# Peptides against a protein of PDB entry 3H8D: the designs that were tried, part 17

Target 1, 122 residues: chain A of PDB entry 3H8D
Amino acid sequence: DMKRQQRFFRIPFIRPADQYKDPQNKKKGWWYAHFDGPWIARQMELHPDKPPILLVAGKDDMEMCELNLEETGLTRKRGAEILPRQFEEIWERCGGIQYLQSAIESRQARPTYATAMLQNLL

## One batch from the design tools (peptide; aimed at target 1 L67 R76 G79)

Design b2_p13_5 (made by RFdiffusion4)
Pose (drawn by RFdiffusion4):
Structure b2_p13_5 (pose): chain A 119 residues (1-119), chain B 122 residues (1-122), chain P 13 residues (1-13)
Amino acid sequence: KRQQRFFRIPFIRPADQYKDPQNKKKGWWYAHFDGPWIARQMELHPDKPPILLVAGKDDMEMCELNLEETGLTRKRGAEILPRQFEEIWERCGGIQYLQSAIESRQARPTYATAMLQNL
Amino acid sequence: as target 1 above (122 residues)
Amino acid sequence: SFAEELIAEYPDS
């Protein structure tokens, strides 16, 4: 029913902007958009646990801008293939995280919940 | 979900003559494919030593890869799949819009998602 | 938010 689009933004800690390149610890931010709305958000950090977020339970913590208001379709190198998102998501325990939110009635139905519920 | 049937692939390549040269002397080229479902709709090649090759379905059937998407194994090759924009950027810089527009005007281009997209643009 | 800051910091094409 809707186009699935995935984005990735590598980032460094604000405290690392003026250190030498070898001292800049990298992280990666990810988003899965189910149409204009974000279904899953994922953050890999060099200094704390991975942040996994799903539509519904985590609306407060997730990016609140829809796809067009982010400008992500306009940023070079930001969009990634579905597998590039899914591989990282699975290695973070994302399947169990989304499943747990589904069973406890905390998940908003999206293309992502439909995929886990099907298989 | 015509858009979901669209799949794009890129294979960087070198000539055999450059196989054992230093990495800085390996003149790379790129082969590209746009699949409209099981069939190639557009094929593109950037070469280090000759003009770029642009091919469209219908007009260029003899010159294009004859295998369908599943027969190629491309969906199983790591790093081969690219986003539509990665194909479109190169296709445009090669004159691919003019090449596809001419094939449409000469009615040589077989209707595909690519011809449908160029027509919606015009 | 942090995610929105990251988006703002990421350059446009």

Design b2_p13_5_s1 (made by RFdiffusion4, then SolubleMPNN; from b2_p13_5, 6 letters changed)
Fold by OpenDDE base, seed 4:
Structure b2_p13_5_s1 (fold): chain B 122 residues (1-122), chain C 122 residues (1-122), chain A 13 residues (1-13)
Amino acid sequence: as target 1 above (122 residues)
Amino acid sequence: as target 1 above (122 residues)
Amino acid sequence: SRFEELIAATPLA
């Protein structure tokens, strides 16, 4: 069987409260997703005015994208797909390694490519 | 986009402790899986000498199949695939509706076809 | 969903 493709995406967002403000008052956030095959493994959100949000499958399912990759339309959105390192760099900066590690140790993490890679690293 | 296909599978298993016993001492259990697209949504295990095990995605990720459907080989295993009702009948008998409902209410359930269907029913 | 909310808030490119 073919191994699951790891695909990473990033889309900007404007806070709902800023949607009708002047451009200068629209503070942009960034939504990141790591898909392990068709389903999300990690999600990350950078906000202009609050700490980053890190989410991992199994632990944070209710707060993560519930759509499969095809359903999201991300693969069809120009500029949305990013390189693995573009995701990982931010993930690491935000403490994602420790976050996922803790989720694994507490048995909250669903097995994904991300959990496997981390376990190989440690 | 095409809606995710719901596929159900059942395979027998022999308890590890019984693997080397005479046939009459090999008590057969049954492993059930509901795949919502490529990933498991529900898992159920019938054992000869203990209560049924019910597992739902999000809540029980660490105890459920971590492989996608193609990786499992279930689609290629003769007789493994079963009809939805064949799964649901046993699921219901084992209290699966209440189990999943509780998982939803406690925000432990990952959104799946199963959670959606249950919410439509209730 | 959270995803849908974010998508809705995404500027068109």
Scores: peptide ipSAE 0.076, ipTM 0.315, DockQ to the pose 0.166
OpenDDE base, seeds 1, 2, 3, 5: peptide ipSAE 0.068, 0.065, 0.071, 0.063; ipTM 0.588, 0.588, 0.355, 0.603

Design b2_p13_5_s2 (made by RFdiffusion4, then SolubleMPNN; from b2_p13_5, 5 letters changed)
Fold by OpenDDE base, seed 1:
Structure b2_p13_5_s2 (fold): chain B 122 residues (1-122), chain C 122 residues (1-122), chain A 13 residues (1-13)
Amino acid sequence: as target 1 above (122 residues)
Amino acid sequence: as target 1 above (122 residues)
Amino acid sequence: SRFEELIAAYPLA
C-alpha cells in the first residue's frame, strides 16, 4: 500500500547467556525490523554463533515483535532507524527473498509491502 | 509507482560567494533531493541567509538536478543518503506541501511518487 | 516477549 510508510530499524542485543558476563565477553547480535505502516512485515536476527533468523508476517507472527511501531518505542530511539537498503542487503544475504517467496507460495505470508515488492521483483 | 524505489539524499554546499573565504566564514547550505526511481521528484535547498528553495519535477525541471540518480554519484557518496522523514520534515517546514499542491493544481507538476503521496494525504 | 528478551540490555526508553 502506497499510503503506508515503510520504516526499518536495527538494534543490538546481547544473548541471554551473556547478560551477566563482562562487557568483553558479551557477544552482540543484531535485531532488524521492517514495519509496513504500524505493523511489522519482516524481522531478522543476526547472531554471533548461530544461523540468522528470518521471520515474515503471517507465517511467523508468534515469533515476531507483537507490538505496533509506536508501542515499540523504536521511533524514539536515536540511531535505531536505518535505511531500507541497510535492511535489504542483509535480508538478501541471509536468504530472505527465498524465505519470503516460499512463505507466499505456501500461503503462509500475510500480504504486506514486502510481499508486494517481491511479487513485483519476480 | 510501487515498483520504483524512493531514495533521499542530502549534501552540504558552500555559497559561491564564500568559496574562497576562510573555513570559518564559509556558511553552509544544504542540498536535498528526492529521487523517484532514477529521476528526481523533489529538490530542496536550505541557505544560511535566504529563503529555502523548493523545486518539484515538471514545474522546475530547469532548476533541478538534470542527472539521473546513477549519474549523480550520490549512491556512492558515503553519508549522502538520508531517511525519508529527514527529507519530509524539512520539506514540510519549508512549505513543501503547499508548494507541490499548487504545482499540481496548476498542472505544472509531473506525476511522481511525491504527487501521488500528496493526493493520498489530502 | 521475544522482543523484550532480545533487547533487555538496550532498553528503548
Scores: peptide ipSAE 0.066, ipTM 0.578, DockQ to the pose 0.345
OpenDDE base, seeds 2, 3, 4, 5: peptide ipSAE 0.061, 0.059, 0.061, 0.065; ipTM 0.572, 0.586, 0.441, 0.595; seeds 2, 4 fail the geometry check

Design b2_p13_5_s3 (made by RFdiffusion4, then SolubleMPNN; from b2_p13_5, 7 letters changed)
Fold by OpenDDE base, seed 4:
Formats: C-alpha cells, structure tokens, sequence
Structure b2_p13_5_s3 (fold): chain B 122 residues (1-122), chain C 122 residues (1-122), chain A 13 residues (1-13)
C-alpha cells in the first residue's frame, strides 16, 4: 500500500579521526534515510572524501538501517526529519534513479514507495 | 598511552527484511566494537548471510562508529558490554589479526591499543 | 554506517 506515510531523515556524522580537531577541520558526512511507513526504503550516505553510498531496500538490506522507524528514535530527534525534496535532490545528484532502476531490473529491489514512483517516472 | 581503559561492546541487529517475520525467521547479526579509552579502535560486524566485516581505526574510520564512547550510550545499555575475550575470539576467527597487520604494514592503521598488542604478538 | 546512525539518533540505553 503506497498510502503509507513517507518520511525522510538526515543526521550528520564526523569521522573518528577528526573528533579531536578544531571545528573547521572536522569533515562532515551525512546519513539519509527514506522510510516508507515504518520500513526503510532508501538509504544514502554522503562522505567528505569518498563516493556517496546508495542503498535500496531488498538489494542492500544488510547494509541499511535494520530498525523500524519507531525504533530509530529519528522522529524524536529534533532537526532530523527533512522534506522529501531535500532527500530527492541529493539522491538524484548521486545517481539514485539509475541505482534504483538497476536494482529493479535485476529483481533485487523490494517494492516500496520509491520503486513505485520510479515506475511512474519511467 | 596504552593505559587507557579497553572496553568491548556488542549489540545485535535484525535485517529490515526480517522485521515482520516470526522470531525463528529473523536472522540475527552482531555489531562489535573495541574502544581504546574514549575512541574506537576496532569494529566488527557478523552477518547471517554475508562475510564478516572487519574495520580498524585509521584505515576504516569512515565506516566505523564516529562517536566517542560516552556519546554512544553503550556503557549505559544493559548487556552491551562484553569481556575482551568475547571480542578477541570472534576477531581472530574472522581473520582480524591478519587484517590489522596488513593495515599496519600499509601504514593505514592509526596506533591504538590493538596495534600495540599485535606488535607485541608478532 | 547504520549502527552509527542508530546510536546518534537514539542513544542506546
């Protein structure tokens, strides 16, 4: 059911190697998640000095958030929830459309809101 | 300073794809961490249906826990802290000695209690 | 990783 509420979240991270440095010298990464109802559909990680990591449900379950939304506490973390476009804009720039499409074509993606939307797009 | 307190932790995870299943059908993974004082030195992940993931400070910072020990809340989580041997036993079985050694030899490992101990061993 | 996100978003207790 694609009537499930779509919610998007982002949290920053600092590399352990930078924890002691001055603020200007701490390279910041970003962790993104798209939840299709209680279940994660897409995950994305932006790193300061390595390529983005894209993950889609079904194909990459073992690398993705294993908690349901309620268990993550993300909804209770101030500033964590972001608007859909804030996720999608980055997702697209990082090649997410092609990544998800390929996962669908290889029959590795679990059907989610994201897969349904992509199928509407293509 | 290798006088820092060495603390080891483990927490389980369930794959998102298994969240809805009966307990017997939820394949369990394990996340392990070795903290050398406040900073993580080694991280290890056991997965039910893919190879173990081994990570060492310096080489794999971006994939490892980016929080210091206090920030993780692990010390306050009942059942999370484990004895050193509980970590080391698994670490060795997974090829951790060779992994860390290679990271040292390639000059990618950050000096930690773990690297010092290995140097005593070899 | 997913685990860092877990810890940061909802510290373990």
Amino acid sequence: as target 1 above (122 residues)
Amino acid sequence: as target 1 above (122 residues)
Amino acid sequence: SRFEALIEAYPLA
Scores: peptide ipSAE 0.085, ipTM 0.516, DockQ to the pose 0.147
OpenDDE base, seeds 1, 2, 3, 5: peptide ipSAE 0.081, 0.077, 0.083, 0.076; ipTM 0.578, 0.573, 0.520, 0.586; seeds 2, 3 fail the geometry check

Design b2_p13_5_s4 (made by RFdiffusion4, then SolubleMPNN; from b2_p13_5, 6 letters changed)
Fold by OpenDDE base, seed 1:
Structure b2_p13_5_s4 (fold): chain B 122 residues (1-122), chain C 122 residues (1-122), chain A 13 residues (1-13)
Amino acid sequence: as target 1 above (122 residues)
Amino acid sequence: as target 1 above (122 residues)
Amino acid sequence: SEFEELIRAYPLA
């Protein structure tokens, strides 16, 4: 169902090891999520000291958020929701198109809005 | 095609008559647009001294923005794009659901993402 | 997921 709401979220995180350090020493990361309706379609993690992590539904389910959108409460968290392009821009910079494409080609990706959009683009 | 990007925009406007007045005397309105892909689906105008204006594709084409999304340049205007809910909240407050519903029932509305969503809701 | 606690901890509006 392509009528589902596509919603994107971003929240910052501090590594557990940095929690008790001085603010200047707290290396901030960013957690991104794309929800295709209630289900997560893509997840992305920007880390301060390691490569970005890209995750796509079907392939990376165990590493992705297990909560459905409503359970996350993200829609009720001010500043968490972002525009689609705010997600996509980073996704693309991190090699997300290629990552998702590979997941599709390997039949690891679950069909989502993201896979459909990519397939339309290619 | 329900795969099209749904994008929403808001820009302020000053009435022509107020253009040369002191800033405190410039009554600001707000122009809202919902683009279903490249085509406008809904438009909304908040005025400081008259009721809001709601416009839906098919019914109100002549009064709506004649430019497709790319031609508007809105995607390149910082601060213009808004979240769907930022549009919908105002739309609903202005009676947009009823307005669109009436347009559908009178067969004046062109099918858009907006009409589809409303039909799913009802 | 490592971030579920983070998600939960993120303040409500």
Scores: peptide ipSAE 0.191, ipTM 0.589, DockQ to the pose 0.722
OpenDDE base, seeds 2, 3, 4, 5: peptide ipSAE 0.187, 0.187, 0.189, 0.190; ipTM 0.586, 0.596, 0.589, 0.606

Design b2_p13_6 (made by RFdiffusion4)
Pose (drawn by RFdiffusion4):
Structure b2_p13_6 (pose): chain A 119 residues (1-119), chain B 122 residues (1-122), chain P 13 residues (1-13)
Amino acid sequence: KRQQRFFRIPFIRPADQYKDPQNKKKGWWYAHFDGPWIARQMELHPDKPPILLVAGKDDMEMCELNLEETGLTRKRGAEILPRQFEEIWERCGGIQYLQSAIESRQARPTYATAMLQNL
Amino acid sequence: as target 1 above (122 residues)
Amino acid sequence: DEPINPRLLEHIL
């Protein structure tokens, strides 16, 4: 019913902006948009646990801007293929995280919940 | 979900003459494919030593890869799949819009998602 | 390179 679009933003800690390149520890921010709305958000950090977020349970913590208002479709190198998102998501325990939110009635139905519930 | 049937692929390549040259002397080219479901709708090649090759379904059937999407194994090749914009950017810089527009005007282009997209643009 | 929304950049950082 809706187009699935995935984005990735590599980032460094604000405290690392003026250190030499070898001292800049990298992370990656990810977003899965189910149409105009974010279904899943994922953050890989060099200094703390991975942050996994799903629509519904984590609305407060997730990016609140819809796809058009982010400008992500306009940024070069930001969009990624579905597998590039799914591979990282799975290695972070994302399947169990979304499943747990589904069973406890904390997950808003999205293309992502439909995929886990099917298979 | 016509858009979900669209799949794009890129294979970087070098000539055999450059196989064992230093990495800086390996003149790379790129082969591209746009699949509209099981069939190739557009094929594109950037070459280090000759003009770019632009091919569209219908007009250029003899010159294009004859295999369908499953027969190629491209969906199983790591790093081969690219986003639509990665194909479109190169296609545009090669004159692909004019090439596809002409094939449509000469009615040589077989109707595909690519011809449908160019027509919605016009 | 086109920018992203400042609120999104702040969210990411």

Design b2_p13_6_s1 (made by RFdiffusion4, then SolubleMPNN; from b2_p13_6, 4 letters changed)
Fold by OpenDDE base, seed 4:
Structure b2_p13_6_s1 (fold): chain B 122 residues (1-122), chain C 122 residues (1-122), chain A 13 residues (1-13)
Amino acid sequence: as target 1 above (122 residues)
Amino acid sequence: as target 1 above (122 residues)
Amino acid sequence: EEPINPKLEEWIL
């Protein structure tokens, strides 16, 4: 059902090692999520000092958020929700298209809105 | 340097969805870590409702604890430290030997005490 | 012995 609501979120995170440092010494990362209805379809993590992490449903279920959208409380967290393009632009820059494509080809990806859209683009 | 202190830890975790439930409805998972000196060598996660997660240094750095041992505070957390065999028994049952072996063969594993011991066993 | 969440979500602001 591609008519499910596509919702995107971004939350900053701070590494535990930096958690109690002065604000100027806290390097922020960013946690991104794409929810296809109640279920996560893609996750992405930008870190201040290492490569981005890309995750797709089916392949990376064990590394992704296991909570449904309502359980996360993200919809109630001010400033967490972002526009689709704000997610997609970063996803594309991080090589997300290739990553998801590979997951589809290997039959590791669970069908989502993201897989459907990719299949339309290629 | 295989003379580094090998230390093992286990911490229970509760899923966010269960966090505010009654105690009887909170399913506990277990987070395990093997530190080879200050650096993590292996990580393992037992979940109440999905397969165990096995992680090895080099291959899975982005999914493992990025903090050194001191930064984690694990050494100061009562009941967190466990005996080597308490880790190894679970690791073996979860297929950790095969997992690490595959990581070594693919040259994805970073050399650790764990890789050295495995190479001695095979 | 307080339970922790080993997932990244624990460190999210």
Scores: peptide ipSAE 0.032, ipTM 0.437, DockQ to the pose 0.086
OpenDDE base, seeds 1, 2, 3, 5: peptide ipSAE 0.025, 0.020, 0.027, 0.022; ipTM 0.529, 0.600, 0.331, 0.537

Design b2_p13_6_s2 (made by RFdiffusion4, then SolubleMPNN; from b2_p13_6 with I4L R7K H11W)
Fold by OpenDDE base, seed 2:
Structure b2_p13_6_s2 (fold): chain B 122 residues (1-122), chain C 122 residues (1-122), chain A 13 residues (1-13)
Amino acid sequence: as target 1 above (122 residues)
Amino acid sequence: as target 1 above (122 residues)
Amino acid sequence: DEPLNPKLLEWIL
């Protein structure tokens, strides 16, 4: 159902190796999520020292958030929610369109708002 | 206020190095939390291959959960909540009594239900 | 529920 609310979130994370270092030595990564209704559709992780990680529902379920949106508490976290374009700009720059397209073509992607939007684009 | 609700939680975690391995190669750790009302009082991390991590409010704030209980979504996570004794048994076995006592004696511990209980014990 | 990775713990908690 394309009437489902699309919500996007971003939170910073500190790498496990940096967790006990001084603040200036904790290089920040960024975790992004796209929720299509209650369930995650896309996830992205930006790192200070390695390539981005892109994840899509169906293909990457075991590596993604397993909680529904309410279980995450993201809607209650101050400053976590972002605009659609704030997600999409980073997604596009990281090669997300090609990544999702490949997942669809290989029949690994679960149908989501994101897959539907891509089908309209192509 | 000792009338605050004491709630305890446990969730499994997979190490970053194991996140892309096969299921049988993802050795599970355990994350524990004690919330004294809305705020965390104690945290514990069990690892398959290294000593436990013990954390107490006041001393270890920067290494602990910074969200209030509602923000965590733990109360909505299936199977996350545990009984007080399920936390305390592990806490005791990991040397938590001595750890908290030392934090109190060094004036690093924030007053919590846990510190109050320890004062009664000693 | 499937186990979370530490990165997921950092954002949830």
Scores: peptide ipSAE 0.108, ipTM 0.549, DockQ to the pose 0.069
OpenDDE base, seeds 1, 3, 4, 5: peptide ipSAE 0.042, 0.106, 0.135, 0.103; ipTM 0.461, 0.557, 0.622, 0.670; seeds 3, 4 fail the geometry check

Design b2_p13_6_s3 (made by RFdiffusion4, then SolubleMPNN; from b2_p13_6, 5 letters changed)
Fold by OpenDDE base, seed 1:
Structure b2_p13_6_s3 (fold): chain B 122 residues (1-122), chain C 122 residues (1-122), chain A 13 residues (1-13)
Amino acid sequence: as target 1 above (122 residues)
Amino acid sequence: as target 1 above (122 residues)
Amino acid sequence: DEPIHPELEKWIL
């Protein structure tokens, strides 16, 4: 049901190795999530020193957030929720379209809002 | 098709009567819009000195923005786009649920994402 | 703000 609420979130993270460094030496990463209703559809991790990680539901479930949206507390964290485009812009830049497309073609992707939108685009 | 992109915008306005007043005497209003794909689904106007105006597609077309989303330039205006909840929170506070419900019941509302969501809620 | 779930703490500053 595409009437599910599409919500997007971003939170910063510091690598464990940098946890006790001076603030200027804590290289910030970013964790992004797209929730299609209560369940995650896409996850993206931006790292300061390695390639981005792109994850899609069905294919990468074991590597993605296992919590439903309500369980995460993200909806209640100030500044965590972002506009759809703020997610999509980074997703596209990191090769997310191709990644999700490949997951669909390989029959690994679980149908989500993201897969539906991509299928509309192509 | 509920796969249409739902986008929400807010821009301030100054009343024509206040146009040439000192800045502190320009009473700011707010114009809100919900676009269901390219076309407006809901419009809301907050005024400093009169009740809010609520408008829904089908019922209030003649009083609503006649431009499609792309024509408005809102997508290119920094700070104009807002989160869905930033619209909905004000909409609800201004009696928007009841207003839209009445428009549906009177068969005046054009089917939109907003009507679909309300029907899911009730 | 309410706390985010501990399972996400690995991602939270």
Scores: peptide ipSAE 0.140, ipTM 0.603, DockQ to the pose 0.545
OpenDDE base, seeds 2, 3, 4, 5: peptide ipSAE 0.124, 0.134, 0.081, 0.133; ipTM 0.605, 0.609, 0.478, 0.608

Design b2_p13_6_s4 (made by RFdiffusion4, then SolubleMPNN; from b2_p13_6, 4 letters changed)
Fold by OpenDDE base, seed 3:
Structure b2_p13_6_s4 (fold): chain B 122 residues (1-122), chain C 122 residues (1-122), chain A 13 residues (1-13)
Amino acid sequence: as target 1 above (122 residues)
Amino acid sequence: as target 1 above (122 residues)
Amino acid sequence: DEPINPKLEAWIL
């Protein structure tokens, strides 16, 4: 249903190993999510010391958020919600277009708003 | 501190894609954790359709539980806590010994009860 | 038993 609201979120995480270190010694990662209605469509994780993780619904369900949007509490977390472009910019930089494309081509991707948009882009 | 309590947990997860299917069509995965005191030492994920995921503290912190044991609520979740052997049996089957060994040798593993036990085993 | 994503819950909940 293309009527579903597209919502994007970002939350920081710090590696457990860094939790006890001084702030200057804590490396921050970022967890990103695109929700197509109640369910996640794309997930992305930025790390300070390893390549980004890109995940798409259908292909990577077991590595992605299993909570529906309301259950995550993300909508209630101040500063968590971001603009679509704030997600897409990072997604693009990380090779998300190619990643999702490959998932579609391999028939691993679940149809989502993201897959529909990519189909329109190509 | 070898005085830390070693506690093991297992919780099921179902792929989001299967959540709306009939129970017989839901493939169940299993999430396993070994807590060395308050912090996770090892994590393991069994999947119905892909290789198991093995994770060890220090090496895989960003992919592991960031909550301390009390914060997870696992101790309060009925049926979540398992015996050490129930974890170790699966860990061994999945190649966990070799995985942790390699993490130690590569200097990626954080010292834990698990690393100490492995050192005693070898 | 309800599905759990411990990793995400650790970050969000």
Scores: peptide ipSAE 0.112, ipTM 0.647, DockQ to the pose 0.077
OpenDDE base, seeds 1, 2, 4, 5: peptide ipSAE 0.076, 0.092, 0.107, 0.072; ipTM 0.498, 0.653, 0.642, 0.458

Design b2_p13_7 (made by RFdiffusion4)
Pose (drawn by RFdiffusion4):
Structure b2_p13_7 (pose): chain A 119 residues (1-119), chain B 122 residues (1-122), chain P 13 residues (1-13)
Amino acid sequence: KRQQRFFRIPFIRPADQYKDPQNKKKGWWYAHFDGPWIARQMELHPDKPPILLVAGKDDMEMCELNLEETGLTRKRGAEILPRQFEEIWERCGGIQYLQSAIESRQARPTYATAMLQNL
Amino acid sequence: as target 1 above (122 residues)
Amino acid sequence: SLAELLAPQEELP
């Protein structure tokens, strides 16, 4: 029904902007858009646990801008293939995280919940 | 979900003569493919030593890869798949829009998602 | 759309 689009933004801690390159610890931010709306958000951090977020339970913590208002389709190197998102998501325990939110009625139906419920 | 049937692939390559040269002397080229479902709709090659090769379905059937998407194994090859923009950026810089527009005007281009996309643009 | 794909992209900060 809707186009699935995935984005990735590598980042460094604000405190690391003016250190030498070898002292800049990298992280990665990810987003899965189910049409204009974000279905899953993922953050890999060098200093704390991975942040896994799903539409519904985590609306308050997730990026609140829809796809057009982010400008992500306009940024070079930001868009990634579905597998590049899914591989990282699975290694973070994302399947169990989305499943847990589904069973406790905290998950908003998206293409992501439809995929886990099917298989 | 015509868009979901669209798949794009890129294979960097070098000539055999450059196989054992220093990494800085390996003149790379790139082979590209746009699959409209099981069949290749556009094929593109950047070469380090000759003009770029642009091929479209219908007009260029003899010159294009004859295998369908499953027969190639490209969906299983790590790093081969690219986003549509990564194909379109190169296709445009090679004159691919003019090449596809001419094939459409000469009616040589077989209708594909690529010809449908160029027509919606015009 | 093809127009979106042909539009020049911006660099990340």

Design b2_p13_7_s1 (made by RFdiffusion4, then SolubleMPNN; from b2_p13_7 with S1D A7E Q9L)
Fold by OpenDDE base, seed 5:
Structure b2_p13_7_s1 (fold): chain B 122 residues (1-122), chain C 122 residues (1-122), chain A 13 residues (1-13)
Amino acid sequence: as target 1 above (122 residues)
Amino acid sequence: as target 1 above (122 residues)
Amino acid sequence: DLAELLEPLEELP
């Protein structure tokens, strides 16, 4: 159902190794999520010292958030929700289109709003 | 096409009568817009001294923004774009559901994402 | 696990 609400979130994280460092020495990463209705469709992690992690539903379920949107509390976390384009811009920069496309072609991707949009684009 | 991007915007406005007053005496209104793809679907105006104005495509075309989204420059105006819920919350509070429903029932509303969502809700 | 990700954030000043 393409009528499902698409919601996007971003929260910072600090590496475990930096947890006990002074604030100035804590390198921030960013966790991104796209929820297609109640369930996650895409996840992305920007790390300060390694390549971005891209994850898509169906293929990467074991590495992605297992909670539904309501269970995450993200909708109640001030400043966590971001605009679609704020997600998509980073997703695109990180090669997310190709990643998702490959997952679709390999039949690993679960159909989501993201897969539908990509199929509409190509 | 329900695959069109839904984008929402909010910009402040000051009443003409207040334009030359000191900043502290300028009552701010808010202009809201929902774009269903390139074209406006809903518009709302919050005024400091009169009831909200609700406008829906098809019915209120003459009172709504006539420019397509790109022509408005809203996508390039920092801070103008808002989350869907930031629009919907105010829309609902202002009786937007009933307004749009009435426009649909009277066959004045142009089909948009907004009309589709309402029809899905009812 | 989002909880694992969120917990450090709740502890962030």
Scores: peptide ipSAE 0.015, ipTM 0.569, DockQ to the pose 0.048
OpenDDE base, seeds 1, 2, 3, 4: peptide ipSAE 0.010, 0.010, 0.010, 0.012; ipTM 0.532, 0.557, 0.569, 0.450; seed 4 fails the geometry check

Design b2_p13_7_s2 (made by RFdiffusion4, then SolubleMPNN; from b2_p13_7 with Q9L)
Fold by OpenDDE base, seed 3:
Structure b2_p13_7_s2 (fold): chain B 122 residues (1-122), chain C 122 residues (1-122), chain A 13 residues (1-13)
Amino acid sequence: as target 1 above (122 residues)
Amino acid sequence: as target 1 above (122 residues)
Amino acid sequence: SLAELLAPLEELP
């Protein structure tokens, strides 16, 4: 259902190797999620020392958040929820449009709000 | 189309009577908008000295923003865009659910994302 | 998992 609520979240993470370092020496990554209703549609991970990770539902389910939105507690985490554009701008800069398009063409992408929007633009 | 982008905005306004007063004596109202794609679906106005104004598409078109989203410039106004919940929380507290429901029952409400969501909940 | 990502945040001020 395209009428499902679209919600976006961002949280920082620290690499395991930096977990026990002083705060100033902990390089933060950023974890992003797009939820189409209760389930994740897209996930993105920004890392300080490696390429961004882009993930789309259907193709990358095993590498994506397996929890539904309620189970994540993200809606209750202050400062975690972000505007759609705050997700999309990073997604676009990381090549997310091409990544999702490729997943659609290879028939790997599960239909989501994200796939529908891309199909509207193309 | 339920797949249209839902975007929410909030801007302050100053009453005409306070326009020429010192900044500390200007009581701010708050203008809220929900856009379902390019067109406004709901509008809300909080005032310091009178009841909130609730407006829904179809019923209140003549009192609502007549500009499409692009024409408003709201998407380019820093700090204007808000999260859906930041709109909905105020809408709910102001009796917006009942207002929209009444507009649907009287056949005054134009179909929007807002009407569809309400129909899903009821 | 998300839990693994959230755990370090609990240690952040």
Scores: peptide ipSAE 0.028, ipTM 0.557, DockQ to the pose 0.047
OpenDDE base, seeds 1, 2, 4, 5: peptide ipSAE 0.020, 0.026, 0.024, 0.025; ipTM 0.599, 0.554, 0.493, 0.560

